# Ledger of designs, part 93: peptides against a protein of PDB entry 7Z53

Target 1, 150 residues: chain A of PDB entry 7Z53
Amino acid sequence: PRIKNQADCIPFFRSCPACPGSNITIRNQINALTSFVDASMVYGSEEPLARNLRNMSNQLGLLAVNQRFQDNGRALLPFDNLHDDPCLLTNRSARIPCFLAGDTRSSEMPELTSMHTLLLREHNRLATELKSLNPRWDGERLYQEARKIV

## One batch from the design tools (peptide; made by RFdiffusion4, then SolubleMPNN)

Design b2_p22_8_s4 (from b2_p22_8, 13 letters changed)
Fold by OpenDDE base, seed 1:
Structure b2_p22_8_s4 (fold): chain B 150 residues (1-150), chain A 22 residues (1-22)
Amino acid sequence: as target 1 above (150 residues)
Amino acid sequence: SYADALARAARAATRVGAHGFD
């Protein structure tokens, strides 16, 4: 989502609210570091979520990217499709829904959003490079090998 | 306009993220 001021609390209905300086914020940050090590924040810890995070329209082993917006040609996280989207409700003027990522808290903290975005880009970069080096690999192989490298 | 706003937010977040989680 479009978040410029982290000082404001963000109400979430599927997770606890994110408030700067709160114990919840500190805990989320600590837990995110653990997820960062194994990259589960990027790929999702459960298969249904993992599948939703992949680009399944081709055999390139890519993660899904935002279909509406780019950052100077660079990929952004795809949007989630939440009933009563807390990101839309929090800032009605911005009209930016929550991002979809392996960590459900990805939209709570700009720091997490940035890391998810960077690792998304890195995965897709790696998958593209692996495709060039191994043209016979299918999408599943490319995805898994890129995931191992990240 | 929305694209620009989102991109701006993403770039700002990226800069923050580059400094770690401290």
Scores: peptide ipSAE 0.020, ipTM 0.447, DockQ to the pose 0.030
Fold by OpenDDE base, seed 4:
Structure b2_p22_8_s4 (fold): chain B 150 residues (1-150), chain A 22 residues (1-22)
Amino acid sequence: as target 1 above (150 residues)
Amino acid sequence: SYADALARAARAATRVGAHGFD
């Protein structure tokens, strides 16, 4: 069965299967990342979003961080810039906008916020260390190498 | 509220990452 009205569909994508040398019942996917954790939700699957998530003000390969708030000196996710921001509407006194992340569900599921925040910090940590180890690397290489490690 | 939930999630991330993710 297939839904005829595509507007009713939620887009899901499945990783490409690996090609095992033997008959294996369990489907294995190709690992495009070095780590076992899929951090695609942090970086975004769309190029425009991915660019918006990066700190392009320097050549350090960092992800963008919140410019208004920190959590005891630690980075928080940057705020999104939405018209009719639902986060602002739910609590007008708090005046806290929704976070911007690679996963569009980040604002809908606070459980994801912690994961996004952790991996944001880890990426920036890795990028910083990579810069120290490889001072001649530009921001793009730092970003990509850190992304592969995360 | 939603804002409170976000704040709680952020603080939870801080606790988990306290050992040096930044």
Scores: peptide ipSAE 0.023, ipTM 0.364, DockQ to the pose 0.033; fails the geometry check
Fold by OpenDDE base, seed 5:
Structure b2_p22_8_s4 (fold): chain B 150 residues (1-150), chain A 22 residues (1-22)
Amino acid sequence: as target 1 above (150 residues)
Amino acid sequence: SYADALARAARAATRVGAHGFD
């Protein structure tokens, strides 16, 4: 494995090998995200939530990112605005609220948080790439096209 | 910190996604 520190790793694959037909020598990549991830947890199934998960301050089609923290310049999930935030009660000194995601358990399960973070970054990467390829696309078009690719 | 732990987990996941678990 390329990753040596496996103790800190979460095995997550966007795609997996697939051998079509009887020819096992031909290995294709198949999108495995739908097998492991409900994309609605990333984008939100309800329109109000979906809008809250988006960066609506520009026309880049991006998902909202954390405004307080980054991971070496890379995006983290935005914080939620809960009245009684259980994450704040977990460690009062840390003052870290729960993340905003389609799953309320995201802050309780680092695996889910990591997955949502990964897909957040992938969406924003795709949207950025699509913007460079299609400068005339507005934010809605970029968001929708990126979502379709994810 | 809590955020750091989550960031570490996120980095691990992104590395796996990028390079595979081999």
Scores: peptide ipSAE 0.020, ipTM 0.400, DockQ to the pose 0.033; fails the geometry check
Fold by OpenDDE base, seed 2:
Structure b2_p22_8_s4 (fold): chain B 150 residues (1-150), chain A 22 residues (1-22)
Amino acid sequence: as target 1 above (150 residues)
Amino acid sequence: SYADALARAARAATRVGAHGFD
């Protein structure tokens, strides 16, 4: 019921609550991520960003993955294309750009990046399995159905 | 490298997701 090894825990912090009116039973989130459960940090909350996060080279409903780096054959987040990329400026010798995700803070906090990466892999895994189960589904349906499961 | 550090963090998260609640 709880993680035994606390050293492996990924910290999640909540923003300050906002209670409208005198109804203290309603707690609204102030930050862009109203709920971690909707996975908008992975898929993007805006349609233009959501499209840029997808692999549009095929009809497999996959999210885009990094084209330069992998983790023992496993996917990493794709790079963004930013003018004056702050990640490049932070460590000029490393020459690693900021990662592209639904949450723009992904490269600012490695803890978030790890979760985004995990959910990226899970989405692509689900989309692949859905394709095998439903071979007639196109990329859009595979993407949307996998998104619902994540 | 920075990418390697992120990869290590991702691997740790994967292990937690699969077995962290044991």
Scores: peptide ipSAE 0.021, ipTM 0.445, DockQ to the pose 0.030

## One batch from the design tools (peptide; made by RFdiffusion4, then SolubleMPNN)

Design b2_p23_1_s1 (from b2_p23_1, 14 letters changed)
Fold by OpenDDE base, seed 3:
Structure b2_p23_1_s1 (fold): chain B 150 residues (1-150), chain A 23 residues (1-23)
Amino acid sequence: as target 1 above (150 residues)
Amino acid sequence: SLQEEAEREYAEHRLLLLLAALL
C-alpha cells in the first residue's frame, strides 16, 4: 500500500464472490440468509463487552438490565459507565446516562435503543423459559442457548 | 426469525420505550 502508516488504516473486509457455473456477467455475493445471525449488536462482539452486558450475579444466563428504571415492570438497557458521558452533557436536566449495548451507537440513535431493549427482554425471557425446562443448566449454557435462539 | 418478530414489536412500542428511557 502507498500509505506506510498502517495505524491510520481502517480495516475493511470484502465479501467473497459467488460464481455459479459459467455465469460471469454478474458478480454475485455469497448469500448470508442461511447464515447464523450473531446479534452482536445486542451481545457484543468482544469478550470484555459481552461480559459487561451479562448479569453475573446469578446462574440464570440473563443479560444485565437497568437497575434504576423499568418500563411498567419490564426491563430497560443498563447504563454505561463513561467518564465523560455525552448523553448527560446533551441534556443536563434529564440526567440520563448513555445506555450500554453491544453496539455503542444505540445511544446515538434512539431508535436502536428501543430495538436493543426488546431483544434484551426476549433474551431474558428465553433464558428464563430454558431454565424452567432445564433446571440443571448453568448460567453459561442458558446464556448461549438463548443467544442462539434470538 | 426472532429478530424479525422483535422488529415488528419495536414498531409498536417505539414511542413507549423511548419515553421510558428518558424518565
Scores: peptide ipSAE 0.024, ipTM 0.521, DockQ to the pose 0.021
Fold by OpenDDE base, seed 1:
Structure b2_p23_1_s1 (fold): chain B 150 residues (1-150), chain A 23 residues (1-23)
Amino acid sequence: as target 1 above (150 residues)
Amino acid sequence: SLQEEAEREYAEHRLLLLLAALL
């Protein structure tokens, strides 16, 4: 990091820049997280996280949903299990922990929380419809096909 | 329970506020 005094800094780190192809000078990033376009913020960019974001209790290819709360019958993001949960520490009266998403920034940006919730619902909707159209598909195929459509 | 109802209401309102912020 370029800033030496980090006493009052939020620990955000910049990824390395990259230009993709020959004669293409559009600046991209090289990091563990892929671009917004591929919806990796919803599914996770690493396999362990991706598995934790899935509902593995059935063969429906669904993403995990909140087990405590719903939004008028609609799904909410599952809660994370952080030792030092910043959401609990910020507002002790609310007693609502941080949400789990493919992008760790979901806990830091309310806009991302809502977007991830919508995309979670869309994935599960797609997976459900794909199951109806293809009853013999297993959970892995349903998950992957829904992911591709999103 | 009353506690669960209050928490559900909070979660619903929180999400609505977040959605409104995106618009």
Scores: peptide ipSAE 0.015, ipTM 0.384, DockQ to the pose 0.024
Fold by OpenDDE base, seed 5:
Structure b2_p23_1_s1 (fold): chain B 150 residues (1-150), chain A 23 residues (1-23)
Amino acid sequence: as target 1 above (150 residues)
Amino acid sequence: SLQEEAEREYAEHRLLLLLAALL
């Protein structure tokens, strides 16, 4: 693996194959969209990482977002600040550092990056809505309540 | 618990294309 420190890696399991009775050409997979969400991939499994993944500049309970790039106004994962950043070394022309997420594999597999990004967006959406509904809640409560819903 | 709903909501987005460009 490109990133050496993988203590926060979460095992992802492939969906089991489903055998359609009428089609031997397409190997379908059992729907895994409703599978349990391991929130540790987004929030971090350890407190120091969890704090680094949060937007601590306000009391809105938000996760940190990328400060350089957006997806048509939508949030992307923040960049990490690594000495000898392996992402920069892998593609020297792109000059894009590794993403910071609860799972170190977030920059290795686009599928994981996508999932992390979606859940980050959902968390921030939930936190924003919770703030609207509960204006007196502080950032910690907003963060924890949004995390519980995700 | 909201994974499926979130994925459906963002399905129309260009996320994978943009992320691929960043990776």
Scores: peptide ipSAE 0.014, ipTM 0.388, DockQ to the pose 0.029
Fold by OpenDDE base, seed 4:
Structure b2_p23_1_s1 (fold): chain B 150 residues (1-150), chain A 23 residues (1-23)
Amino acid sequence: as target 1 above (150 residues)
Amino acid sequence: SLQEEAEREYAEHRLLLLLAALL
């Protein structure tokens, strides 16, 4: 039977189908993974999350970075503040909480963590460059323009 | 172009991937 309580559902979305060019019955999907990077994973698809991912301590339009750790001077993803942090529970010896990113899966798959980190750095680089080029831009504009470029 | 560059950097810099895997 169908699940009546939507709260019990985990959303799974099916990719958009590609237009068939033949009588092939096999559904083909549009390959978006190899064509581009969905930056929404970095910035968040929900407004509250998007705000939490930003560095609001200044007007530089930056994404928030880890305050405890760096990678040879380079930024890492900020930590999330989860009540029951599964990352801490999974590897108690490491004592590293889950990262906060636009995609909730960021800490579940190392590939995503890496990609998020790279794009975080790229955004902040872009925002920094944009600030240099446009000193009068406020943090919101810097953030949005950098986001558009990414 | 920037996304492509990011993807290249991802592919070329496996150290970050390894680091993430260890976390």
Scores: peptide ipSAE 0.018, ipTM 0.429, DockQ to the pose 0.024

Design b2_p23_1_s2 (from b2_p23_1, 12 letters changed)
Fold by OpenDDE base, seed 1:
Structure b2_p23_1_s2 (fold): chain B 150 residues (1-150), chain A 23 residues (1-23)
Amino acid sequence: as target 1 above (150 residues)
Amino acid sequence: SAQAEAEREYAEAREALLQAALL
C-alpha cells in the first residue's frame, strides 16, 4: 500500500505499513511481523554473519546501518560486499548493491528488504531506549536485550 | 551537492523497486 509520508513509513506488501514513532496500532503490526518472521532473518543464524550485522564501533548494542545512504534521515540496511553481486547484475540501471541481512535472500525479495529495514530501525530504537534506562549495560547486553524484545 | 544527488538517485531506485514489488 502507498503511504503519503514515506519519510516515516515503510510499506508492507501483504500487511499494513509500519510508521516508526506512531501509535500502538503500529507497534502491534511490528509485533505481528516478528511473530511469524524468524528472528534469524534480521540477526543472522550464524555467528559470523550476526557479528557483521552489528555495529561494533561502540558499546550501544546497535545493528549496523548503511554508511552511504539514508532514507530521509532514517537508517537503511548496510550493503554486502559481494564479488559478483547479483543485485547489481540483475538491474544495472539501478546500480544498488545487495543489502546485508540475516538472510541473503532478502535482497532478492523486496518485501523482505522493507521488513528488515523496519526491524533494523526498531532494534536500534530499542537499544537506544534501553541504554537510557540502563546506562551501565554494555553493548552486548543492550544488543541481546533488544534482540529479545524484537 | 554530489552526495545529495546520489542519495536522491538511490531513493528513486528504491522506490522503483518497491513499486515493482507491489505489482
Scores: peptide ipSAE 0.046, ipTM 0.568, DockQ to the pose 0.033
Fold by OpenDDE base, seed 4:
Structure b2_p23_1_s2 (fold): chain B 150 residues (1-150), chain A 23 residues (1-23)
Amino acid sequence: as target 1 above (150 residues)
Amino acid sequence: SAQAEAEREYAEAREALLQAALL
């Protein structure tokens, strides 16, 4: 459906492609992506889910990462722990559970999986950087500040 | 159904990511 009231429309512009070798351009692209994406898809809209998406084992303000697999040392989304995991049922031979994401729609939009992965990595990168800059910040502060930047 | 297709596509995405992880 087309929105009749233009005042209800938020203009979105395509982000410029990141230039290789420039961390700034990469960051800008990621930030641009987050401006078009409901952050709840990454962080969760509900507190219990948001907590499950966080790494609570330390005070680094990190999002939880996959404990079984890494992508060349880079983080992957954590697996969910569903009682009846539909992802295991779709391909029983693969034995790959559903990824845990902040939005259940992620299971319906597989293209978001990669984006969520990138945003996960960016958050954790930012949190790590913020920890370096602000060593006295606790995990909650690091998490919240990184979330604001993303 | 569309839902089943989405689930299959999601599985493929997961497998692709994990495949990349294993390389």
Scores: peptide ipSAE 0.076, ipTM 0.615, DockQ to the pose 0.025
Fold by OpenDDE base, seed 5:
Structure b2_p23_1_s2 (fold): chain B 150 residues (1-150), chain A 23 residues (1-23)
Amino acid sequence: as target 1 above (150 residues)
Amino acid sequence: SAQAEAEREYAEAREALLQAALL
């Protein structure tokens, strides 16, 4: 399920999340998902890909988000920039390119799209909270600390 | 092929997400 209100959580590491009530369960479920799928699916296992998945326009430690579409104000995965985009070739009329993710298999498994979207949002939420708690942290530290928590 | 089917399913999911985003 989509997390509608995450503001009540304190961004602790996976072993010590600080959330009231049902938010603890939701957080634990997200952590379990990252363990199951491998967080490298979100962040990329290769440094060039990992950099392309990040928002490098600021020092907020955020992952890149879709620049064309938002889901009721919430982030969607960015589009990839493939020369021969297989997603565009499957339906030329729709013109919907592949999403950029940490693993190419994301293009083959629609189930990963939703999960990656949620984890993208969670990372950016965590990075935002960490920035508010630690305003002197640079983008690299925010990104790494948020990544550790996810 | 199985890959083509998976790609079509993924495309449908992407389209559904984007349609929801446009509402």
Scores: peptide ipSAE 0.075, ipTM 0.598, DockQ to the pose 0.030
Fold by OpenDDE base, seed 3:
Structure b2_p23_1_s2 (fold): chain B 150 residues (1-150), chain A 23 residues (1-23)
Amino acid sequence: as target 1 above (150 residues)
Amino acid sequence: SAQAEAEREYAEAREALLQAALL
C-alpha cells in the first residue's frame, strides 16, 4: 500500500523496460505525482469492481468514462449503476448519481474526486500512448502496463 | 455528523465537477 501521510511521502522513480519507445522521464514524473495516491481508489482492489471500472468494448486498455458528460472534451468518472443510488436521494433536484470509483470509501474522500478524474484521464492517455508504441498489445496488456505507471 | 458532512462534501464535489463540465 502507498503511504497516506503526505508529510512522510517520498517520490518514487522507476524505469519502463517493457516500453522501448516510452519516455522514462515521463514515467518517473508520473510516479512522482502519484506516489502519495492510493492507486486502489482508481483501479479497485477487487476483481469484479476492477472489471467494472474498465472499458471492455474495445482492446485499448482504457478505463470507463462518463457517457453523459465531458469536461471541455475531457473525460469524467463514469456513473455507478446502483438500484438505490444514495447520491440521487441526497439532492433530488440535481439528478446526479454517484460516481463509480475503485474504493467504496470514495464518498468519504471528496477531496480526491478531482484527483480520481485526473488519474482516469492520465491512465487513458498512457494506454493510448502505449498502444501507439506497441500496436500488437491487447487491451489487457495495455491496461496493466498503464496501471503500473500510474 | 462526520458521515453526513462527508456525504454533503462529496455531493458538492460531484455537482461542482458536472457544473463545470456543462458550462
Scores: peptide ipSAE 0.075, ipTM 0.604, DockQ to the pose 0.022

Design b2_p23_1_s3 (from b2_p23_1, 18 letters changed)
Fold by OpenDDE base, seed 3:
Structure b2_p23_1_s3 (fold): chain B 150 residues (1-150), chain A 23 residues (1-23)
Amino acid sequence: as target 1 above (150 residues)
Amino acid sequence: SKQAEAQEEYARARELALLLALL
């Protein structure tokens, strides 16, 4: 083997090719993306965090949104409630705390902040639509069904 | 004044983040 220390090797598997016909010249891959997209970065991977990310003030199945700021009427991520907030320390004059999301890196990377914001809005949109279609669903049902669709 | 400045800086950062996601 080219690598002497095989203890550090990571196994890697390549997907099988899909050949619908013997004369097909284009090599396609078997779609393994049939599984659900993991949105744990939005909803949280732990139950305590997941609860903190939800709006528990009503039975609408919504995620929590920022209570101080909006983007032209659209929702923004809620602020975290850290004792020693690193975001506040980076710019003391701005006084903008870190965002709360399923991934702690949300405030560190603008790309993640944006993506989480969009997915937050999409969840709340879906939950609102599901409520209109199913008025008798409680907040838990609305939240879970919207989460599955995202 | 400080609150207004904070809101403006927040808005700028927010807009930048959204723009980057749409690129």
Scores: peptide ipSAE 0.020, ipTM 0.503, DockQ to the pose 0.022
Fold by OpenDDE base, seed 4:
Structure b2_p23_1_s3 (fold): chain B 150 residues (1-150), chain A 23 residues (1-23)
Amino acid sequence: as target 1 above (150 residues)
Amino acid sequence: SKQAEAQEEYARARELALLLALL
């Protein structure tokens, strides 16, 4: 039966096929991504999450950074505020909660954590440079422009 | 309005310069 309420559906999309010049049966997909790294992992794909990832204390267009720890002066990902934090549960001695990032898997793989951290730093660097170049830009403009560059 | 336009143009130029510097 057809689901009438679209809100009950999880949308799945399939990329359009690329038409090969050769007589092959393997379907190739058109890569719509122009960037090597999908920045959605940093910024979040959902608006509520995206807002939570931002530093809203100023108009600098920055992403939020960890308030407890730094890496030799460099920014780290902020901690999430999970009621049942799996990161705390898996390692009781470390007492390090899960990181908040655009990808919910950020704390599951150190590679993702590192990538998120690097791109966080890059975004904030870009936003800072853009602010220097464009002092009249507000935080939203700085955030969006930096996001486009990343 | 002229001031706003000039500021926007200058902003675009500066942004472009930043992009080029990243290459």
Scores: peptide ipSAE 0.014, ipTM 0.311, DockQ to the pose 0.026
Fold by OpenDDE base, seed 5:
Structure b2_p23_1_s3 (fold): chain B 150 residues (1-150), chain A 23 residues (1-23)
Amino acid sequence: as target 1 above (150 residues)
Amino acid sequence: SKQAEAQEEYARARELALLLALL
């Protein structure tokens, strides 16, 4: 059936196929984490959202991370602040809000959430490394340079 | 509490999902 409201469509991310050389019979996969030119799912496509996804408390160029939960010391996506949070409504006991990401539907599929989480971690790793290599860079430059690498 | 258990289950599921994403 034709979906009338395409805004409800969940984006599908897949690694790009690659056939190196003359070996056309074997399909290799380009790393999905680095193959996406558009990382709007992580950084947001609009400036207000992009700012909300950043850690603005310092000049380290980091993305915001969850303040309540970590994955064995590793960062998780921050929670959104939706008026009628569907994630809270689906599981009242867990009280886990929807995650905030560049895509408002990042919480719809655990696979997407995981990918966004990994990219969040990678960005923050890159920003941290860039800060070490370039101590005089401010948070904006660190953020932008890390974003470009991702 | 039920909430604590649910949060723990969520955390475990999240960890598993992340692990699977890395494979």
Scores: peptide ipSAE 0.014, ipTM 0.315, DockQ to the pose 0.024
Fold by OpenDDE base, seed 2:
Structure b2_p23_1_s3 (fold): chain B 150 residues (1-150), chain A 23 residues (1-23)
Amino acid sequence: as target 1 above (150 residues)
Amino acid sequence: SKQAEAQEEYARARELALLLALL
C-alpha cells in the first residue's frame, strides 16, 4: 500500500525495471547504484561526491576521515554538511551530523555505517601500503589503485 | 511513526558509538 503521509517518508526512488527476455513474471530492477563490487557505496557513484569523499589535502590517495572523532585512533567516516541534516534533527542534544559516504543510506542504517567505516579504513591502509611500495605514485594513482583492490 | 522511531534509534546508537570511541 502507498504511504499517504509523504512527509514521513524517506525519499526513495524506484529504479527502472529490468526484465530478462525469458522471465516476464519477475520484475527486476536496474541497480541505480553501481555494483557492490565496485564499492560505489564507499567511493560514490558521481564525480562530485567522489571528490568530496577524498582527502585532497595531500597526495596520499586517501579517503577523507572524520576530523572530530576517532575510534581508538582509527578512522571514522567524515560528517556530511547537509542543510537540513536529519541526523541532527533526530537528536538535537547529541549534535552528531550524518556521515558522508558514497551511499546516502549510510546514516540511516548502522550496518552500512560500520561497513563503510571498515572499507574506508581498508582503502586508506591499501593506499598507504601502495605508497610505500611505489613512492613516486601521486595521489590519484594511489587512490585509483587502492580503489581497484578494494 | 515507526520510521521516525527507527531514525531516533539510529541516532542514539550513533551517539553511543562515538562516545565509546572517545573513551
Scores: peptide ipSAE 0.019, ipTM 0.482, DockQ to the pose 0.020

Design b2_p23_1_s4 (from b2_p23_1, 14 letters changed)
Fold by OpenDDE base, seed 5:
Structure b2_p23_1_s4 (fold): chain B 150 residues (1-150), chain A 23 residues (1-23)
Amino acid sequence: as target 1 above (150 residues)
Amino acid sequence: SAQEEAKREYEEARLLRLLEALL
C-alpha cells in the first residue's frame, strides 16, 4: 500500500468489498483529472453538486475549502455534510468525515484525495490571478474561466 | 477546550500524513 503506516490511515468508504484493482487503474484516474474533459471529477458533473463545491460567500470564483484543517496555510478539501456519513461510521474513533469532491469516489479511493487537493489549490490560484487581471469579472466568470484553464 | 484543540491538531497531522503518502 502507498500508505506505509496503517495507523495513520483515515477511514474511506468503499462501495465494493474488493481491494482496488491495480495501481495502474488508480494512476490512470489521477492523470485524467488534469484534463478539462475529466475535470468533472473535481468540479462535479451535476449543477447541484457543482454549486456545493463552490465558495458562494464572495465573488472570487473560488472552490470551497476545508473550514477545520489547513496544511500550513494551504487549502484542503472540504468535508461533506452527510447525515449518515459512511466515513464516520466506518471508524468511530477517527472522527474524520468524508471529503466533498466532484466524484464520490474521492472518498472511496484515497489515492485520488491528494490530487483533488492539488487541483483545488490550482483552481483557487488561477481564480485569484484572473481577478487581478480582470477586476470587473464576477465570481461566475472567474470560476468558469479558471475551470477552463485547469 | 484544550483537549478539543489537542485532538484537532492530532487529526490535522494525521490527515496531512495521509495526503503526503498519496503523493
Scores: peptide ipSAE 0.018, ipTM 0.441, DockQ to the pose 0.030
Fold by OpenDDE base, seed 4:
Structure b2_p23_1_s4 (fold): chain B 150 residues (1-150), chain A 23 residues (1-23)
Amino acid sequence: as target 1 above (150 residues)
Amino acid sequence: SAQEEAKREYEEARLLRLLEALL
């Protein structure tokens, strides 16, 4: 993390915002590593969440991406649709809602956001490539196969 | 509107800075 400006911090619920002085516990780091192994932080560990993380508008096996913003054409994590968004409530001036991710702790571990973004992009890249190689695969198969590779 | 566009651009830039800072 290279946060230099406190004003650029992302507020997080029940944890320190993404700031130079953020306090990430060893337990959280270990859990993050464990979820990295199975990529559950990207895909979710529960079926309802997993479905919400997917782009269900087509049969491309993609994960959902942010519909408001892109990074020079590259995908960003989608925003969650929380009724009482703790990210917005914690820092109203930031005006950045919580990101939707497979790990609920992503809203509490800001350092994971960029990693999740990269892995989202990688999944969608893989799914796109798999579709090219296997044009008859449906979205479910593309999603699952890409998930296995990540 | 121009105001909405400026706001979106600001938010996008802020978001990107945050993401970059987390890498």
Scores: peptide ipSAE 0.019, ipTM 0.526, DockQ to the pose 0.031; fails the geometry check
Fold by OpenDDE base, seed 2:
Formats: structure tokens, sequence, C-alpha cells
Structure b2_p23_1_s4 (fold): chain B 150 residues (1-150), chain A 23 residues (1-23)
């Protein structure tokens, strides 16, 4: 892994891209590839999850963002609300929960985290621009149109 | 409080370092 300091690591169970004995790895690769087609890794494939990934506090068509942290004013993925959060349980001193994303394997595939973050930002950027261009569009329209572009 | 802010800043910086390492 790129991260050398385990104390700073979020606990992830990374799948091996080329491990010969892992059917799970192959499935993860396929699932990841298919998720890139429709960006389901960002938006979720199921409606309940998709709703949880959206910012429902306004009509801007935005995805939900982290409420605790930002990156120089830019968005980070929201935290999930798991009963037994494995990210918290594995490294209690880190105190960083698992991220919430459209891919439920977000904590299993750390490579996706940064990409999901970038795509989150891109969606919200697009939605914001679409709102500027189309002031009468509601949140649902903005969300769907931005999703189509991403 | 200042202590809470410092703690949050530390955690934020830590999180950002993680994300940067994953990029």
Amino acid sequence: as target 1 above (150 residues)
Amino acid sequence: SAQEEAKREYEEARLLRLLEALL
C-alpha cells in the first residue's frame, strides 16, 4: 500500500487485482468496471442508497458531502452510519468512520475513495452550473441531468 | 473550544493525507 503509517490508515480490505485464487477479486473487478459505465459507484444502484447519497436539504440536485471535514473548502465523501462501523472498530485511535458511497465496498477498495471524492465534486460542480443555466430546474432535474453527464 | 478545533484540524489533516496518498 502507498500509505506507510498504519496509524493513519483507514482499515480497508483491499482486493488484489491479479490474485489467481480469489473469485472475489474477479467479481470486484467486474463490479468496478460495470460501475464505471453508469457511475453507480457514486450514485448507488438501489434507490434507498441513492437517496441517502443525495443532499435532500435543498433543491440543488447535489450529492451529500461530509459534514465534518472539507478539503480547503472542497467536498469530501460523507461518512456512513453503520451500527458496527468496521473502520472505527479496526482502528479505534483513528476515529474515522467508513465513507458512504454508491459502492458498498468503499471500505474494501481504498483506491475508490479518492476517485469517488473527485466524482462527487464533479457532480456537484455540474449540478451547480446547470442550476445557473437553468434556474427553474428543481433538485430532481438537476440531479438527474448532472448524473447523465458524469 | 480551541481544544476541539485543534482536534478537528488534526483529524482533518490526517484524513486529507490519507486521501492524497490514495490519489
Scores: peptide ipSAE 0.018, ipTM 0.507, DockQ to the pose 0.029
Fold by OpenDDE base, seed 1:
Structure b2_p23_1_s4 (fold): chain B 150 residues (1-150), chain A 23 residues (1-23)
Amino acid sequence: as target 1 above (150 residues)
Amino acid sequence: SAQEEAKREYEEARLLRLLEALL
């Protein structure tokens, strides 16, 4: 998903993007979304899935990002690798495979992709900032601390 | 090569347009 203005608009739902006029309202909506949706959708509830959602190529505590595409330099969710990809089967003209996220709802409900993308970016932003503030932290600590903040 | 880069940029733009239509 392409988010043109993340500061003023949050297109977390296909039919109901949030474009509040105040910064405080935007923050409140983001906080409400993270609490209501449960961050387990981003990180996964099971350890094998959680590991697959992480970037294990370094010690930066980052979540994995799409390796094929970016949104004007910004991260997108990684693609899953499914034998019978339901996203491809239900929309053959689009030719977009399912995204990998914390649960299967990302595959069943692509309308939530924008929200998952925002949370992915926020985690990676936090992990990057935490690394700057705490250069001796390893990838596990950076990941866990960023996860706690989200 | 320049051709490969152009192809990647085209596919990226295509994906983003499709995602915008689906979301």
Scores: peptide ipSAE 0.061, ipTM 0.598, DockQ to the pose 0.027

